# Peptides against a protein of PDB entry 7Z53: the designs that were tried, part 47

Target 1, 150 residues: chain A of PDB entry 7Z53
Amino acid sequence: PRIKNQADCIPFFRSCPACPGSNITIRNQINALTSFVDASMVYGSEEPLARNLRNMSNQLGLLAVNQRFQDNGRALLPFDNLHDDPCLLTNRSARIPCFLAGDTRSSEMPELTSMHTLLLREHNRLATELKSLNPRWDGERLYQEARKIV

## One batch from the design tools (peptide; aimed at target 1 A64 N81)

Design b2_p28_7_s4 (made by RFdiffusion4, then SolubleMPNN; from b2_p28_7, 14 letters changed)
Fold by OpenDDE base, seed 1:
Structure b2_p28_7_s4 (fold): chain B 150 residues (1-150), chain A 28 residues (1-28)
Amino acid sequence: as target 1 above (150 residues)
Amino acid sequence: MTVIEPITTLEQLALDAARLFPFGIPIV
């Protein structure tokens, strides 16, 4: 953890319990993620999140990218707009918010952030190539076809 | 059928990952 100030609290929410109508006395958590390979970590599992992850300013079918920072001209994950942003709370000096991705864990470790960034880049690459091959495709079709490939 | 080949080599993946580490990711 890159926590410089240990005097600050880390906001942590307990997982919601799964309440199966069974004699199981052991508390299980609700699974908030899909159990199959659907790239939901990139695209989200819910329609509102999926829309927020998209670049809706054009008809290119692209995912949203960071507007403040780039990696040598390469896209980074967009920042989230959380009211109580845990990344801002854990490192108040850097003032860097958490990243927005299909999985909320995108900012928990550098390896996850890297993988989400790479998948975002790959989606945007695929959507761009698909647009080149199919100039008449709209942004929705480009997004969905790129999503099917990822 | 035009196959869009993945441009991401393992090397490029590793380089991209390495470049993201110094970015100062706020790890909780």
Scores: peptide ipSAE 0.016, ipTM 0.422, DockQ to the pose 0.026
OpenDDE base, seeds 2, 3, 4, 5: peptide ipSAE 0.015, 0.009, 0.015, 0.010; ipTM 0.410, 0.371, 0.433, 0.421

Design b2_p28_8 (made by RFdiffusion4)
Pose (drawn by RFdiffusion4):
Structure b2_p28_8 (pose): chain A 150 residues (1-150), chain P 28 residues (1-28); non-standard residues A16 CSO
Amino acid sequence: as target 1 above (150 residues)
Amino acid sequence: STAFHERQAHRAQLRAESLALAREDLDS
């Protein structure tokens, strides 16, 4: 009903195999995230990304927030620096990149981005309250405790 | 199999670069 040219096709990349190039093993696929319900969409599933998501400027246990833009004085997710950045293409003049989050699909829909941004703010809210209660806690403890709650 | 591993190493490097740059933006 839409593509009248049968020489055309819809693009598709096979998923990456767990055992590349093997003739012995039955091909299986890979999960890049922790299967647990653990807010890995907020905090990351790999150690370097997790560190990049954290605010390292102080001992407050915060996740990083966007430095150029706010939503009425509230935090937005930080930008990611991707090579193939699809978000810039949606509006050339706006030049607004994709967001950095615990998962790589946070910008797929603004509705989804709103939920990520909400959980970012909630973490920072909890870490702030926990600092008021337990001033002796360092940045790592505040981070872990807030993460545990979220 | 070799081409797969080269592609994955290249993607991992691109991702490391992306994260380094994002870190620099956050620290600025």

Design b2_p28_8_s1 (made by RFdiffusion4, then SolubleMPNN; from b2_p28_8, 20 letters changed)
Fold by OpenDDE base, seed 5:
Structure b2_p28_8_s1 (fold): chain B 150 residues (1-150), chain A 28 residues (1-28)
Amino acid sequence: as target 1 above (150 residues)
Amino acid sequence: ALLELLLLLELLLERLESLEKSREYLLS
């Protein structure tokens, strides 16, 4: 379906605008989705990125969530702070930055965004539950244990 | 761990669906 109200939509940036609808795009989507098995796209493969993906304002072991938007009260991915944010360039009027995730494609493909979001929510759910079960655990322990379960 | 389990579950469901279709075909 054609999007009529562009201002009400979160823009996505496709790295290959000429590829939509092609088998290559589908294959890339499948490959990207299957790569979630190791959860590296959720937590980041590098420590600096991993830390940026975490909520460091408390000791709850949570991943960072979007501070501007929610999905009916449910968490969304936090925004990145890219110098040349392609998501901002995709729709200049919307002024919605790309999401911050372990994979830069999180804002390029809605499927990845959805998966990242679901796993973000699951991690935070697990961390919250683990905190309830183990109130003495600090944020690092909660984060690591939740990450292991995911 | 959950992701691995989900993947396995999806594979099993796909296999099950395939087997069900095959069964239906053979019984038709």
Scores: peptide ipSAE 0.089, ipTM 0.500, DockQ to the pose 0.013
OpenDDE base, seeds 1, 2, 3, 4: peptide ipSAE 0.077, 0.028, 0.022, 0.038; ipTM 0.483, 0.380, 0.355, 0.406

Design b2_p28_8_s2 (made by RFdiffusion4, then SolubleMPNN; from b2_p28_8, 18 letters changed)
Fold by OpenDDE base, seed 3:
Structure b2_p28_8_s2 (fold): chain B 150 residues (1-150), chain A 28 residues (1-28)
Amino acid sequence: as target 1 above (150 residues)
Amino acid sequence: GLLLLELLARLLLERQESLERTREDLLA
């Protein structure tokens, strides 16, 4: 899916040797493109976050999935554990916290939520298939190879 | 990552073809 609302984009910090001076617009375009290609919005750009997005309960190289809800048997994004969760604040009756993803906007933009969910499912599908093809690979190898394919 | 790169490539190619068709229509 295409993200049409560019005004609410969160800028990422990436090395940009091609960016002349302090041109923020060019830097943001490059960051957006590279983040899309490497799926950093799904996997996270920081190692602590990336680890929290993974299922560390086994050696299957899977991303973490929601433990409370599924979509007709299919995986959903895991919930975040935020102090003063804004998603809980907006609708107290629903009691649905914000989703945890590489991009903090996942709960703010439904288009991002759907895309992240699809990529989550695809990663886990790939990791599962890779495990079948390469049963001796550990969780780290499976995760990295699936991440590259995505 | 590779799947997303392929998707991007396909979208760019589609856009290019669309622009070429538009150009041809305008010049006809």
Scores: peptide ipSAE 0.234, ipTM 0.676, DockQ to the pose 0.013; fails the geometry check
OpenDDE base, seeds 1, 2, 4, 5: peptide ipSAE 0.224, 0.224, 0.227, 0.230; ipTM 0.669, 0.671, 0.682, 0.682; seeds 1, 2, 4, 5 fail the geometry check

Design b2_p28_8_s3 (made by RFdiffusion4, then SolubleMPNN; from b2_p28_8, 19 letters changed)
Fold by OpenDDE base, seed 1:
Structure b2_p28_8_s3 (fold): chain B 150 residues (1-150), chain A 28 residues (1-28)
Amino acid sequence: as target 1 above (150 residues)
Amino acid sequence: ALLELLLLAQLLLERLESLKKSREYLLS
């Protein structure tokens, strides 16, 4: 989002592919690439965040989906619950909060939002198929196996 | 694993396209 009031902003980590070479910028680029390969942007790299990204209301091993909106029946990313939500502050009329994902940049870059949404759908698809193939697996097993496949 | 495989597949496709272009250049 295009945040104008920095005093009310939550800081986002971002990489800069076009930035000139420096130790800090190189490390940031490597971290961004590794997060993409290991899908940490979808599942989160911290345990509290990872738990918040999961659907814990059942034993199906699913990731949480948006409870207010769908895209023609397809899942969307869940909303975050920030006190000072930068997405709400950026556009007061829209009244749409930031999406919750493993990458804090999910709402900063629309391209990331789309990619995270697709991978969310793929995880839930895989978990559903794994449940069909292995009916005795619990939610934790289904989640971990689907995460490994992604 | 899927993302890693997709990345590998992309790299292999790029290599294949490069080889095809090289072959075309040598035969022209």
Scores: peptide ipSAE 0.110, ipTM 0.578, DockQ to the pose 0.012
OpenDDE base, seeds 2, 3, 4, 5: peptide ipSAE 0.026, 0.027, 0.026, 0.023; ipTM 0.351, 0.370, 0.371, 0.353

Design b2_p28_8_s4 (made by RFdiffusion4, then SolubleMPNN; from b2_p28_8, 20 letters changed)
Fold by OpenDDE base, seed 1:
Structure b2_p28_8_s4 (fold): chain B 150 residues (1-150), chain A 28 residues (1-28)
Amino acid sequence: as target 1 above (150 residues)
Amino acid sequence: ALTLLLLLLLLELERLESLEKTREYLLS
């Protein structure tokens, strides 16, 4: 790299290139982001990520919430567990990790963080209500039904 | 999903503002 001082650098990875056809000289990028409608920003598009976004400690079908902080008693997004966490590297004094969400951009913009948090709360509200209406449903059923409604 | 999101944004507008403040506090 041209810049030798990496103390104030933020790790940012470029998406993989894509070739849409033969004899094309224009480099395109693989789109790692999905449609807003499919709610993958909340639930994740990959199965391992989707599992990490869920609260697996009970059979309530809930999404995982932050274990350190709350917003006046309301749930916040859980923290991610990245080896080279960009948020930790950006502000070493604050020592706050990036938020974990289905969208990898969850910590890039405050607006996205807020929106993802809102939908997290809505999912958990729906799952809780579905549990009260259907006490015999297990966590997987509750999670999937709440996800379908969202 | 889009209709639901719109409704939720309208209903939770005040909460969204508080979430931004919280994030700024955590990241500062």
Scores: peptide ipSAE 0.006, ipTM 0.263, DockQ to the pose 0.023
OpenDDE base, seeds 2, 3, 4, 5: peptide ipSAE 0.000, 0.005, 0.006, 0.000; ipTM 0.232, 0.284, 0.290, 0.256

## One batch from the design tools (peptide; aimed at target 1 F79)

Design b2_p29_1 (made by RFdiffusion4; failed a check: a stray cysteine)
Pose (drawn by RFdiffusion4):
Structure b2_p29_1 (pose): chain A 150 residues (1-150), chain P 29 residues (1-29); non-standard residues A16 CSO
Amino acid sequence: as target 1 above (150 residues)
Amino acid sequence: SLTPEEREEQMREHLTRLQEEKCQEILEN
């Protein structure tokens, strides 16, 4: 009903196999995230990304926030620096990149971005309250405790 | 902020590790 040219096709990349190039093993696929319900969409599933998501400027245990833009004085997710950045293409003049989050699909829908941004703010809220209660806690403890709650 | 190349490298290392771990499990079955 839409593509009248049968020489055309819809694009598709096979998933990455767990055992590349093998003739012995039955092909299987890979999960790049922790299967646990652990808010890995907020905090990341790989150690470097997790560090990049954290605010390293102080001992407050905060996740990083966007430095150029706010939503009425509240935090937005930080920008990611991707090579193939699809978000810039949606509005050339706006030049607003994709967001950095615990998962790589946070910008797929603004509705989804809103939920990520919400959980970012909630983490920072909890870390702030926990600092008021326990001033002796360092940045790592505040981070871990807030993460545990989220 | 990382460069695009640095960010891609991290993702590649993470994916290679998971492939090696899952491939080992398949071979042990």

Design b2_p29_1_s1 (made by RFdiffusion4, then SolubleMPNN; from b2_p29_1, 17 letters changed)
Fold by OpenDDE base, seed 2:
Structure b2_p29_1_s1 (fold): chain B 150 residues (1-150), chain A 29 residues (1-29)
Amino acid sequence: as target 1 above (150 residues)
Amino acid sequence: MLTPEERLALLLAHLLELQKKLAAELLAR
């Protein structure tokens, strides 16, 4: 192996193979992400994940944010609660959990973390503005309308 | 005004700095 220090290794797993039909000569990968332009990297492709990404404590239509840390008063991605958290396993010294996002890769690269954080902030900004403009809208409508704009 | 790329670069820098600070705090415990 080119990298001898296993502590610096990000655990990459292969996606499951997809074998369409009888042609075994072409190995495809299962795509677990939505094929739609629906910002699933932010909102999640599955309903259980999508719910976990939302702030359900109020009717403001907000995405969940980090409860422990902020970036100069600005929101950060929430931490995930994974059994055998790969982020904790990768850097045992830092002991920083993986971030919860619609795309599981959000914790693999700082660039992705940054992009997802920006989109999270933009959603919450939009939802807040929409609430100001439409005080009678419930949290579901605010969330969906903000999601459509992002 | 900062370009979108510059804004992203600044956010990346801030998040990296925050991660380092957080790691340092966790190591101190």
Scores: peptide ipSAE 0.011, ipTM 0.288, DockQ to the pose 0.016
OpenDDE base, seeds 1, 3, 4, 5: peptide ipSAE 0.011, 0.009, 0.000, 0.007; ipTM 0.307, 0.305, 0.202, 0.310

Design b2_p29_1_s2 (made by RFdiffusion4, then SolubleMPNN; from b2_p29_1, 14 letters changed)
Fold by OpenDDE base, seed 1:
Structure b2_p29_1_s2 (fold): chain B 150 residues (1-150), chain A 29 residues (1-29)
Amino acid sequence: as target 1 above (150 residues)
Amino acid sequence: MLTPEEREAIRRAHLERLQRELAAKQLAL
């Protein structure tokens, strides 16, 4: 979302401290940022997130898309359902929630939003074509094969 | 502008998410 209030900080948290156990003398951090190369930004790195990013209502192997908005008939990233949604809080007038993506930064930078949207569209395109070529494939296979191509 | 309470709430939410991710990764080992 476009933040209009330049006087306020963006509530974006990249990492948290990881201190598992009593003998860790060196403070480690868990990074919330994902790498681009493995497409984890699109599909998520964790199974619960990965499932939330999928359209599980059918057997088409598609990623979830925005249910409120489209770009001239083209898919947009779905909205997240955050209790404390920083996008809503930082721009109350726009009333646009944060996007749900594998990368939590998807709502912080337009470039990332655009890239995620592109890859979402490409995945869904591929899954659709794969379904056309292989009508007997189930949604899981379609999803995984499209994911391998992306 | 975010209130201090809202900023803290968001911070807590992010930390909780990261901790869950860490826990999930540890359980997967």
Scores: peptide ipSAE 0.061, ipTM 0.575, DockQ to the pose 0.110
OpenDDE base, seeds 2, 3, 4, 5: peptide ipSAE 0.089, 0.000, 0.012, 0.024; ipTM 0.659, 0.139, 0.211, 0.510; seed 2 fails the geometry check

Design b2_p29_1_s3 (made by RFdiffusion4, then SolubleMPNN; from b2_p29_1, 12 letters changed)
Fold by OpenDDE base, seed 1:
Structure b2_p29_1_s3 (fold): chain B 150 residues (1-150), chain A 29 residues (1-29)
Amino acid sequence: as target 1 above (150 residues)
Amino acid sequence: MLTPEEREEILRRHLERLQEELAAQLLAL
């Protein structure tokens, strides 16, 4: 298990209540997560997050990758920069921060981390191939076309 | 199409490899 220290609390954010009308008989919750498994898990649903998930240092249309670690030469998800990083707090010995992905749950379930990593790699592969086929395309077009294919 | 079980197995194997590589790299620091 990723969480080795059970003495520390896992920070969990509760969704806000949704009040559709004046007669509040049932407390509904605002859905802060995507209702369907789509590419938003990779690309983010919010513009600031989407930008942070991109490699903006070049015009290759790539997603950001981990700068510290690789998987046998293959890309990993970048680390998030959280003040109170739950991944660091719950497993202080491992000292592995939470991964940054379009879905905040990526670090909550290791299986999602692996899936997001695969999709990240596929996007970057596609963007690289598209650049090879279309040398005149800029980074935005490469990113969007790769995103459409994924 | 892969079955849910096959998909899960692929993801598990990938995760294990990722964890091993991360652990190895962290120990090398």
Scores: peptide ipSAE 0.019, ipTM 0.389, DockQ to the pose 0.015
OpenDDE base, seeds 2, 3, 4, 5: peptide ipSAE 0.015, 0.000, 0.015, 0.010; ipTM 0.354, 0.222, 0.319, 0.338

Design b2_p29_1_s4 (made by RFdiffusion4, then SolubleMPNN; from b2_p29_1, 15 letters changed)
Fold by OpenDDE base, seed 2:
Structure b2_p29_1_s4 (fold): chain B 150 residues (1-150), chain A 29 residues (1-29)
Amino acid sequence: as target 1 above (150 residues)
Amino acid sequence: MLTPEEREAILLEHLLRLQLLLAALELAR
């Protein structure tokens, strides 16, 4: 079905092309993500995003969680703070913002949202256990060690 | 064009699927 009203569309933009040569028969995509396997879908590939994904209010090394909603006491992904938030535009009645995650696609599909929520919970579980085992570790060390395990 | 009720039903179905996936993954530990 053709969506006639663009105001109700989720804005899917095509990635920028990577043009390595003069005789390009295949349009490649630019890679803006971390090149090595480091769970960047959870933690982000850039320092500003990584910082926004962290709970910086304490020294527990935790990822930020939703402050408005929980799933039966379990953490949910925090909301993003986007100008022209596509989630707010798509469902104007619910007024639920997009989720903030290391992967910007976290709000595009429920399956991705679920996976990112699970990995966030696992990180926070690991950081909590690591704090119990190592009470003298600071928040940065807890975060990095939990990140290495995830 | 989806009616408001159809949109709500789709959203509820997605929410249910999300909850089931999370529950299944937690039970698999």
Scores: peptide ipSAE 0.008, ipTM 0.306, DockQ to the pose 0.018
OpenDDE base, seeds 1, 3, 4, 5: peptide ipSAE 0.007, 0.007, 0.008, 0.007; ipTM 0.318, 0.324, 0.322, 0.300; seed 4 fails the geometry check

Design b2_p29_2 (made by RFdiffusion4)
Pose (drawn by RFdiffusion4):
Structure b2_p29_2 (pose): chain A 150 residues (1-150), chain P 29 residues (1-29); non-standard residues A16 CSO
Amino acid sequence: as target 1 above (150 residues)
Amino acid sequence: GRLDALLLKENVLANAESWDHYYERWSPV
């Protein structure tokens, strides 16, 4: 109904196999995330990304927030610096990149981005309250406790 | 993965109008 040219096709990349190039093993695929319901979409599933998502400027246990833009005084997710950045293409003049989140598909829909941004703010809210209650806690403890709650 | 990147791109482009409206609520820091 839409593609009249049969020489055309719809693009598709095979998933990455767990045992590349093998003739012995039955091909299987890979999960890049923790299977647990643990908010890995907020905090990341790999140690470097997790650090990049954290605010390292103080001992407050916060996740990093966007430094150029705010939503009526509230935090937005930080930008990611991707090589193949699809978000810039949606509006050339706006030059707004994809967001950095615990998962790489946070910018796929604005509706989805809104849920990520919400959980970012909630973490920072909890970490702030927990600091008021327990002033002796360092940045790592505040981070872990808020993460546990979220 | 490559498949996930492809799907991400396709869906981001498909929602271009929604993104224009989403950004209207933002302001500089």

Design b2_p29_2_s1 (made by RFdiffusion4, then SolubleMPNN; from b2_p29_2, 18 letters changed; failed a check: too like the target's own chain)
Amino acid sequence: SPLLELLRKRRILANREAFDEFLKSLEPV

Design b2_p29_2_s2 (made by RFdiffusion4, then SolubleMPNN; from b2_p29_2, 18 letters changed)
Fold by OpenDDE base, seed 4:
Structure b2_p29_2_s2 (fold): chain B 150 residues (1-150), chain A 29 residues (1-29)
Amino acid sequence: as target 1 above (150 residues)
Amino acid sequence: SLLLDLLRKQKILANREAFDEFLKRLEPR
């Protein structure tokens, strides 16, 4: 997805500012990243899943992050809650359940897991920046605006 | 569906070693 309805300048990848009138290089970089992955892989295509992917504990518009683990201080995907968790069944020694993402394939390949993780972090970064720029926005507004930018 | 779950399990198993490398990044919070 492209930057949609952005009125404020915000940092993007590599801390570059993303403004409505930003230069072609910045926009191309954003477009290249967003074109690589379907946004539904991050946010889900179904409303029940989309809600489960969100952090509903606050009004920050964040996606849910793993509560047990982190990666060098950075967020990881939350775990899914499956009765017959194929990740636990395939690797009993690791005892790591499948990750929850918009795409059920998020735990099939580490490449997908990594991509979903990166986009999760980017969404949360954007939502955080949007909150700083727009303190009065509620969680729904922050979530939707960040989603449009990713 | 059951079929999709089975296929998912098969793919996870096929990428087990690669996934183990990813799991090394997990640090307790």
Scores: peptide ipSAE 0.384, ipTM 0.831, DockQ to the pose 0.305
OpenDDE base, seeds 1, 2, 3, 5: peptide ipSAE 0.139, 0.228, 0.199, 0.158; ipTM 0.584, 0.788, 0.623, 0.609

Design b2_p29_2_s3 (made by RFdiffusion4, then SolubleMPNN; from b2_p29_2, 18 letters changed)
Fold by OpenDDE base, seed 1:
Structure b2_p29_2_s3 (fold): chain B 150 residues (1-150), chain A 29 residues (1-29)
Amino acid sequence: as target 1 above (150 residues)
Amino acid sequence: SLLENLLRKLKILANREEFEKFIESLEPV
């Protein structure tokens, strides 16, 4: 079970609509767009990377977010810690390091970065809602359940 | 609509130069 009470409805960005008020047409279109990005690109395919992509400072099941910048109050991907950061070398004026994601190519392809950012936000939103519905779930369960929905 | 907003944002961010300018415009936490 993903929620304690199935009477409670959570709106989804990518997953199947569970709420009657959902716009199915828009949802399908968004899902088609997001199908380009595999979930492994967001969560990482290997456990060490997956852990590094998570916020392990609490039991909220969240993915790690950028600690330096935000987009109108919304989360961005965290920066990676590369010794020779290729992103910094491409444009010295911008001084933007590579982002940390499940796919190392994310920083090279802005469209992927954008999609990863959206899915990051969606995951954290879902985890937050799941926590609200299931207050006693620990961070691991929240993370896994949110991941299954995305 | 939500879709239109998403598409506009993706279009802007798909361009590396525009993406970098976007990042430069972001608010510090």
Scores: peptide ipSAE 0.231, ipTM 0.735, DockQ to the pose 0.264
OpenDDE base, seeds 2, 3, 4, 5: peptide ipSAE 0.207, 0.137, 0.027, 0.019; ipTM 0.727, 0.666, 0.537, 0.438

Design b2_p29_2_s4 (made by RFdiffusion4, then SolubleMPNN; from b2_p29_2, 18 letters changed)
Fold by OpenDDE base, seed 4:
Structure b2_p29_2_s4 (fold): chain B 150 residues (1-150), chain A 29 residues (1-29)
Amino acid sequence: as target 1 above (150 residues)
Amino acid sequence: SLLEQLLRKQKILANAEAFKEFIKSLEPV
């Protein structure tokens, strides 16, 4: 559905049907910044993994977030649910499960954990904004449109 | 592969303390 008030258009939402006059330069700038990290690291390259990374408890088009910890009120990458979790088995004293991301290396390097977390937050921010602008969009539409922008 | 598994475990161990400190800096949801 198209947004009712075009004054609420966000310039970088180029694919938004309600905002055809979006600023392509802003979108390109955001894409350039995120191009350093393959989007598949956040969303996964395979559909089963991609579905597992999503929050399916609602129709908000969000990615799943950590249910145990947050960072100063901000979302963290979720933990995976592995039967033989290599992170737990490798260092039993730490008791930190592997993180769930599109890239399996998310638990090997804290820098990757941080980057994936930041992109997770950006997706959820975009999806939230899109929901505000298009309240009739379902979760699939919100997810796909946000994914196109990240 | 076995090599990939070993390398993964090695990296996890190498960064274990960093992750411990990271988790300690977080708060419960």
Scores: peptide ipSAE 0.484, ipTM 0.877, DockQ to the pose 0.250
OpenDDE base, seeds 1, 2, 3, 5: peptide ipSAE 0.034, 0.069, 0.211, 0.124; ipTM 0.554, 0.645, 0.712, 0.596

Design b2_p29_3 (made by RFdiffusion4)
Pose (drawn by RFdiffusion4):
Structure b2_p29_3 (pose): chain A 150 residues (1-150), chain P 29 residues (1-29); non-standard residues A16 CSO
Amino acid sequence: as target 1 above (150 residues)
Amino acid sequence: VAMSPEEAADLLNHRREARLADEARRAAS
């Protein structure tokens, strides 16, 4: 009903196999995230990304927030620096890149981005309250405790 | 959305390489 040219096709990339190039093993695929319901979409599933998501400027246990833009004084997710950045293409003049989150699909829909941004703010809210209660806690403890709650 | 098989293969390979470069750069951080 839409593509009249049968020489055309819809693009598709096979998932990455767990055992590349093997003739012995039955091909299986890979999960890049923790299977647990653990808010890995907020905090990341790999150690370097997790660090990059954290605010390292102080001992407050915060996740990093966007430094150029706010939503009426509230935090937005930080920008990611991707090579193949699809978000810039949606509006050339706006030059607004994809967001950095615990998962790489946070910008797929603005509705989805809103839920990520909400959980970012909630983490920082909890870490702030926990600092008021327990001033002796360092940045790592505040981070872990808030992460545990979220 | 639709395109020739050659165009689709070039686009998918470019996206995979860019992703792997981002992952390697991030692992080095």

Design b2_p29_3_s1 (made by RFdiffusion4, then SolubleMPNN; from b2_p29_3, 17 letters changed)
Fold by OpenDDE base, seed 2:
Structure b2_p29_3_s1 (fold): chain B 150 residues (1-150), chain A 29 residues (1-29)
Amino acid sequence: as target 1 above (150 residues)
Amino acid sequence: LAMTPAEALRLLLRRLLDLLRDLLELAAQ
């Protein structure tokens, strides 16, 4: 399913100054499908990024969520902190920065944003359920076990 | 909002695989 409500107001970097839009979409789709197998698109393939994608304020094993906006009460991806943020440059009126995800292309295509958002929600749902089933598990265990299920 | 049967099965299978791995490691010592 695709998120349409708030996503329509979020700027997406759909074009590269040096690349045609058609080539971008094809390549991005193929790469996204490949990364979906190991879920690296959600969790990040590098440790520093992976840590930044986690909610480190508690021991619930959750991924970080947007602190400013929600989609009808449901979680959205956190914002990145990019120098010269292309999402801000794309739509000056919206003033919404790019999303932070395991895949840097999460803000380029609404389809990718939606998929990443859904998998974020699924992880957090699983982590919450695992915490209920295993109250003594710490955040690292919850995070890893939820990641394995996704 | 509980885990689906498929999710529970995946979790259980993964745990079993982990246990089997541990047993094999012990047997190899």
Scores: peptide ipSAE 0.030, ipTM 0.505, DockQ to the pose 0.014
OpenDDE base, seeds 1, 3, 4, 5: peptide ipSAE 0.017, 0.016, 0.020, 0.020; ipTM 0.411, 0.343, 0.298, 0.430; seed 5 fails the geometry check

